# Designs tried in a protein design run: peptides against a protein of PDB entry 2AKA. Part 123

Target 1, 299 residues: chain A of PDB entry 2AKA
Amino acid sequence: MEDLIPLVNRLQDAFSAIGQNADLDLPQIAVVGGQSAGKSSVLENFVGRDFLPRGSGIVTRRPLVLQLVNSTTEYAEFLHCKGKKFTDFEEVRLEIEAETDRVTGTNKGISPVPINLRVYSPHVLNLTLVDLPGMTKVPVGDQPPDIEFQIRDMLMQFVTKENCLILAVSPANSDLANSDALKIAKEVDPQGQRTIGVITKLDLMDEGTDARDVLENKLLPLRRGYIGVVNRSQKDIDGKKDITAALAAERKFFLSHPSYRHLADRMGTPYLQKVLNQQLTNHIRDTLPGLRNKLQSQL

## One batch from the design tools (peptide; made by RFdiffusion4, then SolubleMPNN)

Design b2_p20_4_s1 (from b2_p20_4, 8 letters changed)
Fold by OpenDDE base, seed 4:
Structure b2_p20_4_s1 (fold): chain B 299 residues (1-299), chain A 20 residues (1-20)
Amino acid sequence: as target 1 above (299 residues)
Amino acid sequence: MQEILAELEEFIAELEAQLA
């Protein structure tokens, strides 16, 4: 069943080439969250490489269709740059930035035109995610004053689709009731059928507090539950702590924490990746009859 | 699953042929 993901990726690429991406309602996972919620760090932890743009404010400014493909080799390819294999993930980061700037200009505006990035790696499971711009309320730089609404409208193009799963990324060190990710998810998925909760920054919670009730799905129940992760701190990133070491530290965190040790086998980045692979695969399977009918009508 | 995969591959091939 894992082969369904690459197959749908080919469909997605083909339809993207003809500008039909927005109307296809392909089974996919859209990643949503506020700025600095840890979305990019989660994605980088899947790959085990630093390859996403960094900075304050809106970093992701175009939808990034990230297609992870399990392979014996490690390299990246862009749909807009066919035939070029990237083995240096710093160059991948630079290409994302360059391609973003090419379309949006230097004003840090956004564009709904996706960037399609495929990453082959022995360290990934087959998984496709659409990384979306972080929700913000405050324009930065030369951004238009309505940037919040532009981002929201862009997100809504994805998350309103019935076949779109929502990876809602929320930081634990902020009030969950104020989570931008969970708010938008609740708006379009009021019954919590399509939403997967990711709780980041569990290591940054105040002493004596924990997110146990959230992670146990007791506070704001989602059908698909919550998974906690621990990303690299800014200090770790600045100190060039590798992702492998960070994943080991994450495992240690959950195992050693009194509130989370009993959940440790259902927490962390590797488990999240596995769950997302399984959920996407199952979701593709469940949507295939409808997809087939739609494709047949369009050919 | 194999049958489903084969069917979808056929659709992809047809789509790709139309785009060529």
Scores: peptide ipSAE 0.022, ipTM 0.652, DockQ to the pose 0.584
Fold by OpenDDE base, seed 3:
Structure b2_p20_4_s1 (fold): chain B 299 residues (1-299), chain A 20 residues (1-20)
Amino acid sequence: as target 1 above (299 residues)
Amino acid sequence: MQEILAELEEFIAELEAQLA
């Protein structure tokens, strides 16, 4: 019996190839959050490689369908360049940038057309995520004045779908009540049934403050709860700090922090991966009967 | 397009096998 996630990946690839991805309510996890919320760092921590575009302003400008596949080998493949195996993840980053620019042009515009990236690795669980552009208020460069709304509209194409789970990424060092991720999630999922909260930057909170109430699901309760993570600092990223070392530091952070020690086994990037794998698998199982019926009616 | 259709057919067959 093949795993459900790889099976849905094949369907997703097939639909992406025909340009129908936007109309399909496929079981998926959409990643949402404001700019600099730490989304890219979370995804890179899953892979254990630096491979996402970095920079100021809008980094992700197209949806990135990131398909993680547990494998004995480590390499990446793009749907748009079949047969090419990437073993250098810097080349993966460059390909994302090039493919983004090919479609959006040089004006740093956005496009709803996904990039499909599959990463094989012994260090990942089977997991598919759709990384979406970070929400922003301020246009940069030659971006249109309404870029905020364009991003919002793009996100809404994904997060309004009933079969879409929402990974809402919020930084702890900002007022959670003002989280762009949680705001959009609350708008489309008012009962908190489809939303998983990720709290980043827990290590950057002011001394004497903590996000314990959030992580304990007491402040803004979600059915699927919250998971705290500690990403590499920008300094660590610029210094190319090893992600494995960062994951060890993350574990140490939770274990040593008075406010989070009791939650430590339910925190951190490895736990988040496990939860997302389980959540997606269960979600696929629950939605497959309906999906089959819909697909059969369209064939 | 034929390759995509074949992949979809295979997917449906696999779905049917898993849901049986």
Scores: peptide ipSAE 0.051, ipTM 0.732, DockQ to the pose 0.069
Fold by OpenDDE base, seed 5:
Structure b2_p20_4_s1 (fold): chain B 299 residues (1-299), chain A 20 residues (1-20)
Amino acid sequence: as target 1 above (299 residues)
Amino acid sequence: MQEILAELEEFIAELEAQLA
C-alpha cells in the first residue's frame, strides 16, 4: 500500500496552485497556539534544523503548509519556486521571510495565502502540518488594531473543517484553562475528537508544580490525548544549540522527573512525530472515500 | 489548468486503486 501522506501532498499542491486550499476539506493537521507557545520549536525539532523565522510578536504571518517527506537526501523546496533545492536551511528561513514580506509588506501584517514548503530528510517521518499564525490580543508595531480577529478568522478557515486535525500547542508555565489553543479547539471540536494536545515548556514550571494531570488526560480530556515536549530555550536557539542534543536532553528530562517518568515513553518530540504520522495516516484512510466522492463530483 | 486537472484525475485514479 502506497504511503497516503505523499498522495495527499500532491493533491494539496494542486489545489494550492489554483488558490482553492481553503475550500477543500483535506485531511490535514493545523497547528494552533498563542504567540511564544513553542509551535515553531516543535516543527524545527521534527526537521532537526533551524529554518523558521524567529523574533518577537507574530513570526508566522502566513499559513505554512509544511510537508515532511522521508528521503535519503536532505533538502527543501518551495511550491512558489519549484525546482530550486535548498540545502542550507538558513536560506529556507530567509525565503520564508522574503515570501512573507512580498505579500504582507514590512508592516507585520498577515495574509491567508499559504506558503507551501516541502522538506525531504532522512530524519523525518512523512507528515504534513499547517503552521498557523500565533494567536495574540495585542497588536505590535504597525499591525492593525484588529489583528487578533484577523488571526482568528484565518485560523477558523482551517480548524472548522471536519477533516482538519488540530495540534493545540499550550505552554505548561501558563494557566491551561486560559490556553488560546485549547479554547479555539474546544470551540470547533467540543467533543475533543480532532484535537491533539501538545504541552510545551514543562521545564519552565515552578518548583512543586507539574502538568501530570493534563498529560494523563484527566484535567481537560481529549480523545487523542496530550503529549509533553521540551523545546530549546531562546538562548539555546540563539546560541545554535544542536537539536539532536536538545532531543537527548528532553528524553532525560522526562525520565528523571518524578511526575513524568511513568509517562516518558509516551512523551517527547520523537514520540509526537510518530503519533502524528500515525494519526494523519489513519485519518487520511478514513476520509479518503468521502474525499474521492467529493472530488469526482467537482470534476 | 489542464495540468492541474490531469493531476487531480491521476490522484482520483490512484485513490480508486487503493480503495478497491
Scores: peptide ipSAE 0.022, ipTM 0.631, DockQ to the pose 0.068
Fold by OpenDDE base, seed 2:
Structure b2_p20_4_s1 (fold): chain B 299 residues (1-299), chain A 20 residues (1-20)
Amino acid sequence: as target 1 above (299 residues)
Amino acid sequence: MQEILAELEEFIAELEAQLA
């Protein structure tokens, strides 16, 4: 069953090469959230490497199709740079930035054209995610005044698809009722059938407050529930804190916290990765009959 | 294009095998 994800990845790459990816409605997980919600940190924690662009404002400006493949070796490959294996993940970051700038120019605009990145690693489960630009209301620099709507329209191209699961990333240190991720998810998935909630920044909540009711799926219930994670702080990232050490600290956080201890085995980045792998695999299986028919009609 | 078609054919074959 784990082989279904790589199989769909090959199909995704093939259709991306011919410009017909949008028509297939392939099983995938779209990652949505406000700016600074912690999306990039979650993805980097899956890989165990720093490889995503960093900065203020809109960092992700093109969809990033991130294909994680369990392998005995560790390297990355871009669809736009076939045959080049990246073993230095700083070079991966630089390539994402360069390829983004090549299409969007210097004005920090956005483009709906995906970047396809495959990462082989012994530390990952098979998983395909589409990282989408962070939702914002405030244009920065030379961004157009309607950037909010451009981002929203881009997200809608993914999250409206029936075969798209939604990873809604929300920070715990903000009012969940105002979560951009949960708002857009509820708009396109009102019954909460396709949405998985991720709660970040649990370590940054005010003293005497917790997200227990959210994590127990009691406040804003989703069929697929919520998973809490603790990412590296910006200080930790700047200090190049090891991701392995950060994952250990995350585990310790949940185990030691009075409000989360009883949930600790269903929290954290490793558990999230496992859940996403299982959810995507099951989703692929359920959609395979429809995919077969559609593919046969396009050949 | 030929490589893409070959990949798609292989995918269909694998898909059929998984569904059998």
Scores: peptide ipSAE 0.023, ipTM 0.641, DockQ to the pose 0.068

Design b2_p20_4_s2 (from b2_p20_4, 8 letters changed)
Fold by OpenDDE base, seed 3:
Structure b2_p20_4_s2 (fold): chain B 299 residues (1-299), chain A 20 residues (1-20)
Amino acid sequence: as target 1 above (299 residues)
Amino acid sequence: MEQILKELEEFIKELEKKLS
């Protein structure tokens, strides 16, 4: 069933060619979270490579349609530069930054025009995600004073769509009740039907505290539940700690933690990948008939 | 736009074949 997602990638690419004037609700997963919530680290852990822009403040400034495709070879391709295969993921990062700057300029503004990136790898499951700008309240540098609202408006263009699943990324070391990701998800999905919770930074919680109730779906219930992950620290990322080693450490964390040991088989980045692959596949199956009918009515 | 919609429809049909 994983073969459905690569075909939907072609739909996504074709949809991108229509432009913003087409009201097509494609089945997709939008990734939302506050700045520094750990969104980029989750995505990089899926690929097993460092390839996303880094920095403080708003890092993602255009929607990034990340299409992961299981393959015997490892390389990346951008829709905006067809025919060029990237094997150096540092070059992928640089291309994202360059393409972002080409549209937004140097003022660190945002644009709703997506960047489409496809990554072929033997280490990934078929999966497509739309990485969205991190929610923020404070403009930095030359950012417009209303940047918070610009980001919010951009996010709403995606998450209000009925066929959009929401990957809500929240850090465990902050008050989950005040999670930007869960707030926006609750606003557009009040019944919690489209939202998948990801809890990061479980390893950074205060001594004597844990997120067990959240991960057991008892505190703020979501129909699709919560998955905890442990990402590399910023220090580890800067030190180029191997992602494979980080994934092993993540597994060890859950297995050895008294509060999470019983959940260990339903936690961690590899499990998250599997769940997202399955949920996206099922979501595609459920939405295709309606999408076909909508398209046919417009022909 | 019409051409793109036709292309999308074709892809949906291809997906449906895989689901069968």
Scores: peptide ipSAE 0.024, ipTM 0.614, DockQ to the pose 0.067
Fold by OpenDDE base, seed 5:
Structure b2_p20_4_s2 (fold): chain B 299 residues (1-299), chain A 20 residues (1-20)
Amino acid sequence: as target 1 above (299 residues)
Amino acid sequence: MEQILKELEEFIKELEKKLS
């Protein structure tokens, strides 16, 4: 069963190379959320490395197809520069930025053309995620005034696909009823069948408040439920706080919090990674017969 | 399931040949 994800990765690479990735409804997980919702931190926590662009405003400006592959070795590869193995993840970050700028220019615009990044690591489960630009209403730099709608249109190209699971990332310290991630998910998945909720910034909630009802799937029910996580703060990231230490702190947070202790074994980024691996694997299995038929019609 | 996987692998090979 674990061989299914790498198989789909090969399909993704092949179709990306011919520019027809959008023509096939491949089983995948699209990551959606507002700016600063904590998407990048979740992905970096999976890898255990800092490798994604950081900054204010729209950080992710192209879709990033992130293929995590369990391996005895640790390195990264880009589809656009085959044969080059990256062992320094700072260089990975720089390559993402350079490749983004090559296509979008210096105006901080966006492009729907994906970047394909594969990360081999002994510390990851097989998992493929499509990181999408963060939703925003405020243009930055030389971005066009309609950047909000451009981002939305880009996201819709992914999340409207029937075989696309949606990882909706929402911060707990904001009104969840106004979550950009949950809004777009509800629009394309009104019955909550394809959406996995991630609640970040639980450690930043006001004293005396908690997200227990959400995490227990009682407030805004999703078939696939919610998983709470605690990411490194921006200060911690800037200070280069170790991700391993952050994961330990996350575990401690859930265990020590009166509202979350009973959920602690079903919370945190390690559990999230496991759940996503399982759900993606199962989803691939369920969609393979249909995928075969589609492939036969196109080859 | 195994049969489906084999077919998909063959499709990948065919696609890769077209890309070469």
Scores: peptide ipSAE 0.043, ipTM 0.679, DockQ to the pose 0.635
Fold by OpenDDE base, seed 2:
Structure b2_p20_4_s2 (fold): chain B 299 residues (1-299), chain A 20 residues (1-20)
Amino acid sequence: as target 1 above (299 residues)
Amino acid sequence: MEQILKELEEFIKELEKKLS
């Protein structure tokens, strides 16, 4: 069972190299959320390294296929530059930015062509995520006025697939009923069968308010439920606060909060990683018979 | 399940060979 995710990774890489000639509905998790919802921070917390582009507006401008592989060593590899091992994660960030700009230009446009990044680490569970551009309503710079719809169209290429699980990232300090992530998830998964909710920014909610009802799956129920996380603040990121220290602070937050203490063992980034690993593994197992049949027909 | 995995592995090997 532990080898299922790496096996699918190899299949994913092979099809990515062939190009769009093979429309395979591979078992995977697509990450969706509005701009500044905290998606990048969640992914960096999994790795325990700062390696994603930062800035205002649209940060992720190409799909990022992030393949996490548990290993005794720590390094990253890109599919577009095979054989180069990155041990400095700042260089990983720079490579993502350079490769993005190479395809999209300087106008901050988007491209549907994925970047494939594999990270080997002793600190990760086997997990593959597809990070998608953040949903936006306001073009920035030289972006086209219809950038919102371009992003939506790109997201729909992933989230409409039957074998795609949806990691819907929503900030708690905004109206969750109007969450871009939950809206798009509801559109393509109306029964909430493929959607996992992540609630960020729980530490930034107004005094006297909490997201307990959401986290208990009582307000907007999803079959796969919700997991709350606390990411580093922008100040913490700018100040280079260690992610390990941030994870400890996250644990303390849930344990000490009167509304979340009873949920603490089912909250936080480490628990989210475990859940996603289990969900993806089980999902791969369930879809493998159908995938085999489809692949055999293409031989 | 083991048979399915074996077939998938063989398929991947064939794909990798074609891409090399």
Scores: peptide ipSAE 0.035, ipTM 0.692, DockQ to the pose 0.597
Fold by OpenDDE base, seed 1:
Structure b2_p20_4_s2 (fold): chain B 299 residues (1-299), chain A 20 residues (1-20)
Amino acid sequence: as target 1 above (299 residues)
Amino acid sequence: MEQILKELEEFIKELEKKLS
């Protein structure tokens, strides 16, 4: 039932346009993680394009509802700019930045008002994700002193919803026991029923160490498990390394690593896309009866 | 499931009319 995701996308757009999204518990996947955990890189790898804002500190400052739609053509469109098709993904990045600044101002503050972006591509599976601001502990620049709590409150608006799956993105080169993503997930999903773990930066771990126990779901068990990915380095991004080449390097990394070779077919960005598509589709199917009843009562 | 989809599509159609 691959058409379930597009159907829910239309619902999501309609409710966003009338400002009623806050009252709906739509089946969705919220992406959470600390700043620089690699969230944006994972999303860009799905699309195969550089299109998200970059920088130090807080990059995502509004929720980004990213709707990926498999299509024979490649273009993007925003809900706030109906009828405009973007084929240059640099222009997509600029539009996200402009629309963010329009609402938040120049102080690098945040807003809970989502940006709705749909990307049509032959290289994607149908998938909708809500990218949320990265969790931070220290205000930067002109940010409000309580920015940490503002971000937390924003995340909680999404992850506390029963029909929200949580994509918890954690870097492997940091202490996973102190992962901001896993901590917030455990707070709202103590039984680990709604959380999918993504482990980034596996290629940046110290020599002689690995995340095998985490990836095998033995250290911090999640019902939906963990998927490791290898993103482009900052040098690769700055050098405009092709994402297709990066995906090949990722595959090679898992196949050649003694600790991960046996997991290679269940690792990497392509596998993550497939799993998320399946998880979201199944989740929509399971929640549709309840959603129908709720929507009918609001009609 | 097919019936649910049809009902949701009708609901979306009604919402879109209100937004136009």
Scores: peptide ipSAE 0.034, ipTM 0.677, DockQ to the pose 0.580

Design b2_p20_4_s3 (from b2_p20_4, 10 letters changed)
Fold by OpenDDE base, seed 4:
Structure b2_p20_4_s3 (fold): chain B 299 residues (1-299), chain A 20 residues (1-20)
Amino acid sequence: as target 1 above (299 residues)
Amino acid sequence: MQKELEELEKFLDELEKQLS
């Protein structure tokens, strides 16, 4: 029996060909978070490769439909470059940047047109995520002064859809009450039915503080709960620290931390991947009947 | 668009087969 997520990937690719005119809400997970919340690091940790653009501002400027496919081989493919297999993930990064710049120009503007990237890897679970631009309040470069609202409008096109799950990425070393990710999630999902919380930067919290209550889903409850992760530091990223080593360090962090040890088996990037795979699979199953009916009405 | 929608239907059919 073929896994559901790869089948939905094919559906998603076909849907992309139709464009925005089709009134179909595909089951998907949209990744939202403020700038520097750690979204890119989470995604790279899933793949085990450095392949996303990096920077101080909004790095993701187009939606990135990231289709992870478990495979014995490791390579990437872009929908806009059919037939080309990327085995060097630095080239993947460069292609994302080039394709982004091709559409948005050099002003660091944004575009709602997705980039579709499929990654085959033995290190991933089947998982499709839509990485969205990081929420910001400050324009950079030649960005228009209303870039904040442009980003929000773009995000809303995804997160308002009933079949869209929301991966809300928030840093622990900031006030979670002011989390951009959780705010937008609460706006469109007031009952917390579609939102999965990811708490990053747990290792950067002030000594004597912890996010235990949040991770235990006791402070800002979400039906789908919270998962804490520890990403590589910027220093580690700049130093090209191996992601495998970083994942081991993450595991060690949770196991050795007095506040998180009891949660360790339900924390970390590998567990997050597992949960997202399961939730997306279940979500596909739950939404398929409605999707069928809606499609039939358009045929 | 009609052809593309029909293609989507085929994929949905395949999905339903996997779920049944």
Scores: peptide ipSAE 0.198, ipTM 0.790, DockQ to the pose 0.068
Fold by OpenDDE base, seed 5:
Structure b2_p20_4_s3 (fold): chain B 299 residues (1-299), chain A 20 residues (1-20)
Amino acid sequence: as target 1 above (299 residues)
Amino acid sequence: MQKELEELEKFLDELEKQLS
């Protein structure tokens, strides 16, 4: 079952070579969320390494196709530099930044051209995600005033596709009614059929408040439900706090919290990885017949 | 593009084989 994802990775790589003009919708999971919603932390927690660009404002400026592959070895490789194996994930971060700047320039502009990154690791489940730029209303650096709309247009290129699942990342310490992720998901998936909710920053909620109703899928129901996670704080990230330790703290958080203890076995980053692997695998099975038909019509 | 599409078909064939 898990073996389907690596095969789809090969398909995805081949599809990337054809370009954006191909009328095919590959099964994929697009990650959406506002700036500082915790998207990068979630992805890094999956890998167990710090490898994504960090900073204020828009960090992800190109779509990042992140292909996680369970392997006995640990290394990364980029589609744009075939044959080079990265074992230092700091160099992976630098390559992402360099490749981003190569296309977008140094003004922190955005580009819809994806970066394809494959990570082999014994610590990951097979999983492919498309990390998209964080939604924002405030331009940074030399970004154009309409950067908000540029980002939105880019996101729409992915999330409007029928075969695209949406991983909507929302912080719990903000009003979920104003969640950029849930808003865009609701726009393109009004029945909540393709959306998986991730609630971050549960540890930063005001005392006496909780997101229990959301996590129990009672407030804003999604067919695929919600999963809560606790990421490292920005201070912890800057201090290079160990991700393994953070995952242990996350587990402890859910187990010790009166509002979340009963949900603890269905919360946290490891469970999220498992769910996403299963969701993507099943989604591949469901979409393959239609994909075959569309491909045949173009041959 | 035709050659690339044919390559995609080969990958789909492999996927379908895996599902069977």
Scores: peptide ipSAE 0.245, ipTM 0.816, DockQ to the pose 0.068
Fold by OpenDDE base, seed 3:
Structure b2_p20_4_s3 (fold): chain B 299 residues (1-299), chain A 20 residues (1-20)
Amino acid sequence: as target 1 above (299 residues)
Amino acid sequence: MQKELEELEKFLDELEKQLS
């Protein structure tokens, strides 16, 4: 059933060629979260490579359609430079930055025009995600004073769509009730039908506190539940800590933690990948009939 | 836009084939 996602990737690419004039809602997962919530780390952990732009403030400034494809070989391709295979993921990062700057300029503005990146790897499950700019309130540098609202408007273009699942990324070391990700999700998905919660930074919680009730889906229930993950620290990332080692440490964290050991088999980045693959596949199946009908009405 | 929509239809056909 994983073969459905690569086909949807081609559909996604074709849809990008049509532009915003077509009223079609593709089945997809949009990733939302505040700045520094750990979104980029989650995505990089899926690939097992460092390839996303880093920095303070707004890092993602264009939607990134990240298409993961299980393959015997490892390389990346951009839709905007067809025929070029990237095997150095540092070059992938540089291309994302260059392509972003090409459209937005050097003022750190944003654009709703997606970057389409496909990654082939033996270490990934078939999965497509749309990484969206992190929500922020404070402009930096030459950013426009209304950047907060520009980001929100951009996010709303995705998350308001009925066929869009929402991967809401929230840090555990902050008040979850004030999570930017969960707030926007609740706004557009008040019944919690389309939202998957990801809780990061579980290893950074204060001594004597835990997120057990959240992870057990008892505090702020979502139909699709919550999955906790432990990402590399910024120090570890800067020190180029191996992602494989980080994944092992994540597993150890959940297994050894008194509050989480009973949930360990339903936590961590590998489990998150599996769940997202399954949910996206099922979501594609469920939405295809409606999508076809809508398409036919426009032909 | 018409040709792009037709291309989408082809992909949907392929998807449905995989589901059958």
Scores: peptide ipSAE 0.215, ipTM 0.799, DockQ to the pose 0.068
Fold by OpenDDE base, seed 1:
Structure b2_p20_4_s3 (fold): chain B 299 residues (1-299), chain A 20 residues (1-20)
Amino acid sequence: as target 1 above (299 residues)
Amino acid sequence: MQKELEELEKFLDELEKQLS
């Protein structure tokens, strides 16, 4: 029942108007990962457009509630700009940056106040994600010296919630045992019940190495498993390589790689979208009765 | 907040109808 997600989107928008005054826990997927782990690229691949801020260090500085809605038309809407339809996704990027700066200022600080963005597209499945700031160890520029802890505190506001699924994004070309995403997920979800692993940068691994054991869920088991993806390189992004072409290259990568060929049908961005759509739909169904009861107790 | 909570309830009602 893919139509449940759009209904929850309206619920989420209404919930945003209430703020933190209500003790409610909406079913949602929070995206976590270290800086440069590939979170933004994964989200942009879902939409098929470049629309997220780019740069060194932290890119996402406010939670971004990204609501993808399958539609015959393609446009974006912000909750803070009701009635304005964006068809140029560069303008979407600029609006995110402007709205972020409006609240955080020019010091590259963070704010827990979410930006709500809805994207209508014929190329997306119904899916809602909450993109969170990337975890960092070192302040950059005019950032507060405790920025690492501020980001952590912000993430914890989401991932500690029982009805929050965690999309943990980790790069394969780094030590997965030290993955910031997997560490925070394990802290709040020690049994691995709410965590979905995404492994990026599989194409950047050293020759002779692979992440087969991780992708087969044998190294750090998660109930919901791992999905590998191949994002565009920074060169490809700068060169404005078409995302459709990148998705084809991703498919080719998995099919041609001796370590991943047998997993190819359960890898890649399109499969990740399907899994997340299904996971979120099922999660909504499972959590709705409890949400109803809690709401009624507050009425 | 009461008004907003009632709005949420309406959305939940609609959602439950879709699940049935």
Scores: peptide ipSAE 0.236, ipTM 0.813, DockQ to the pose 0.068

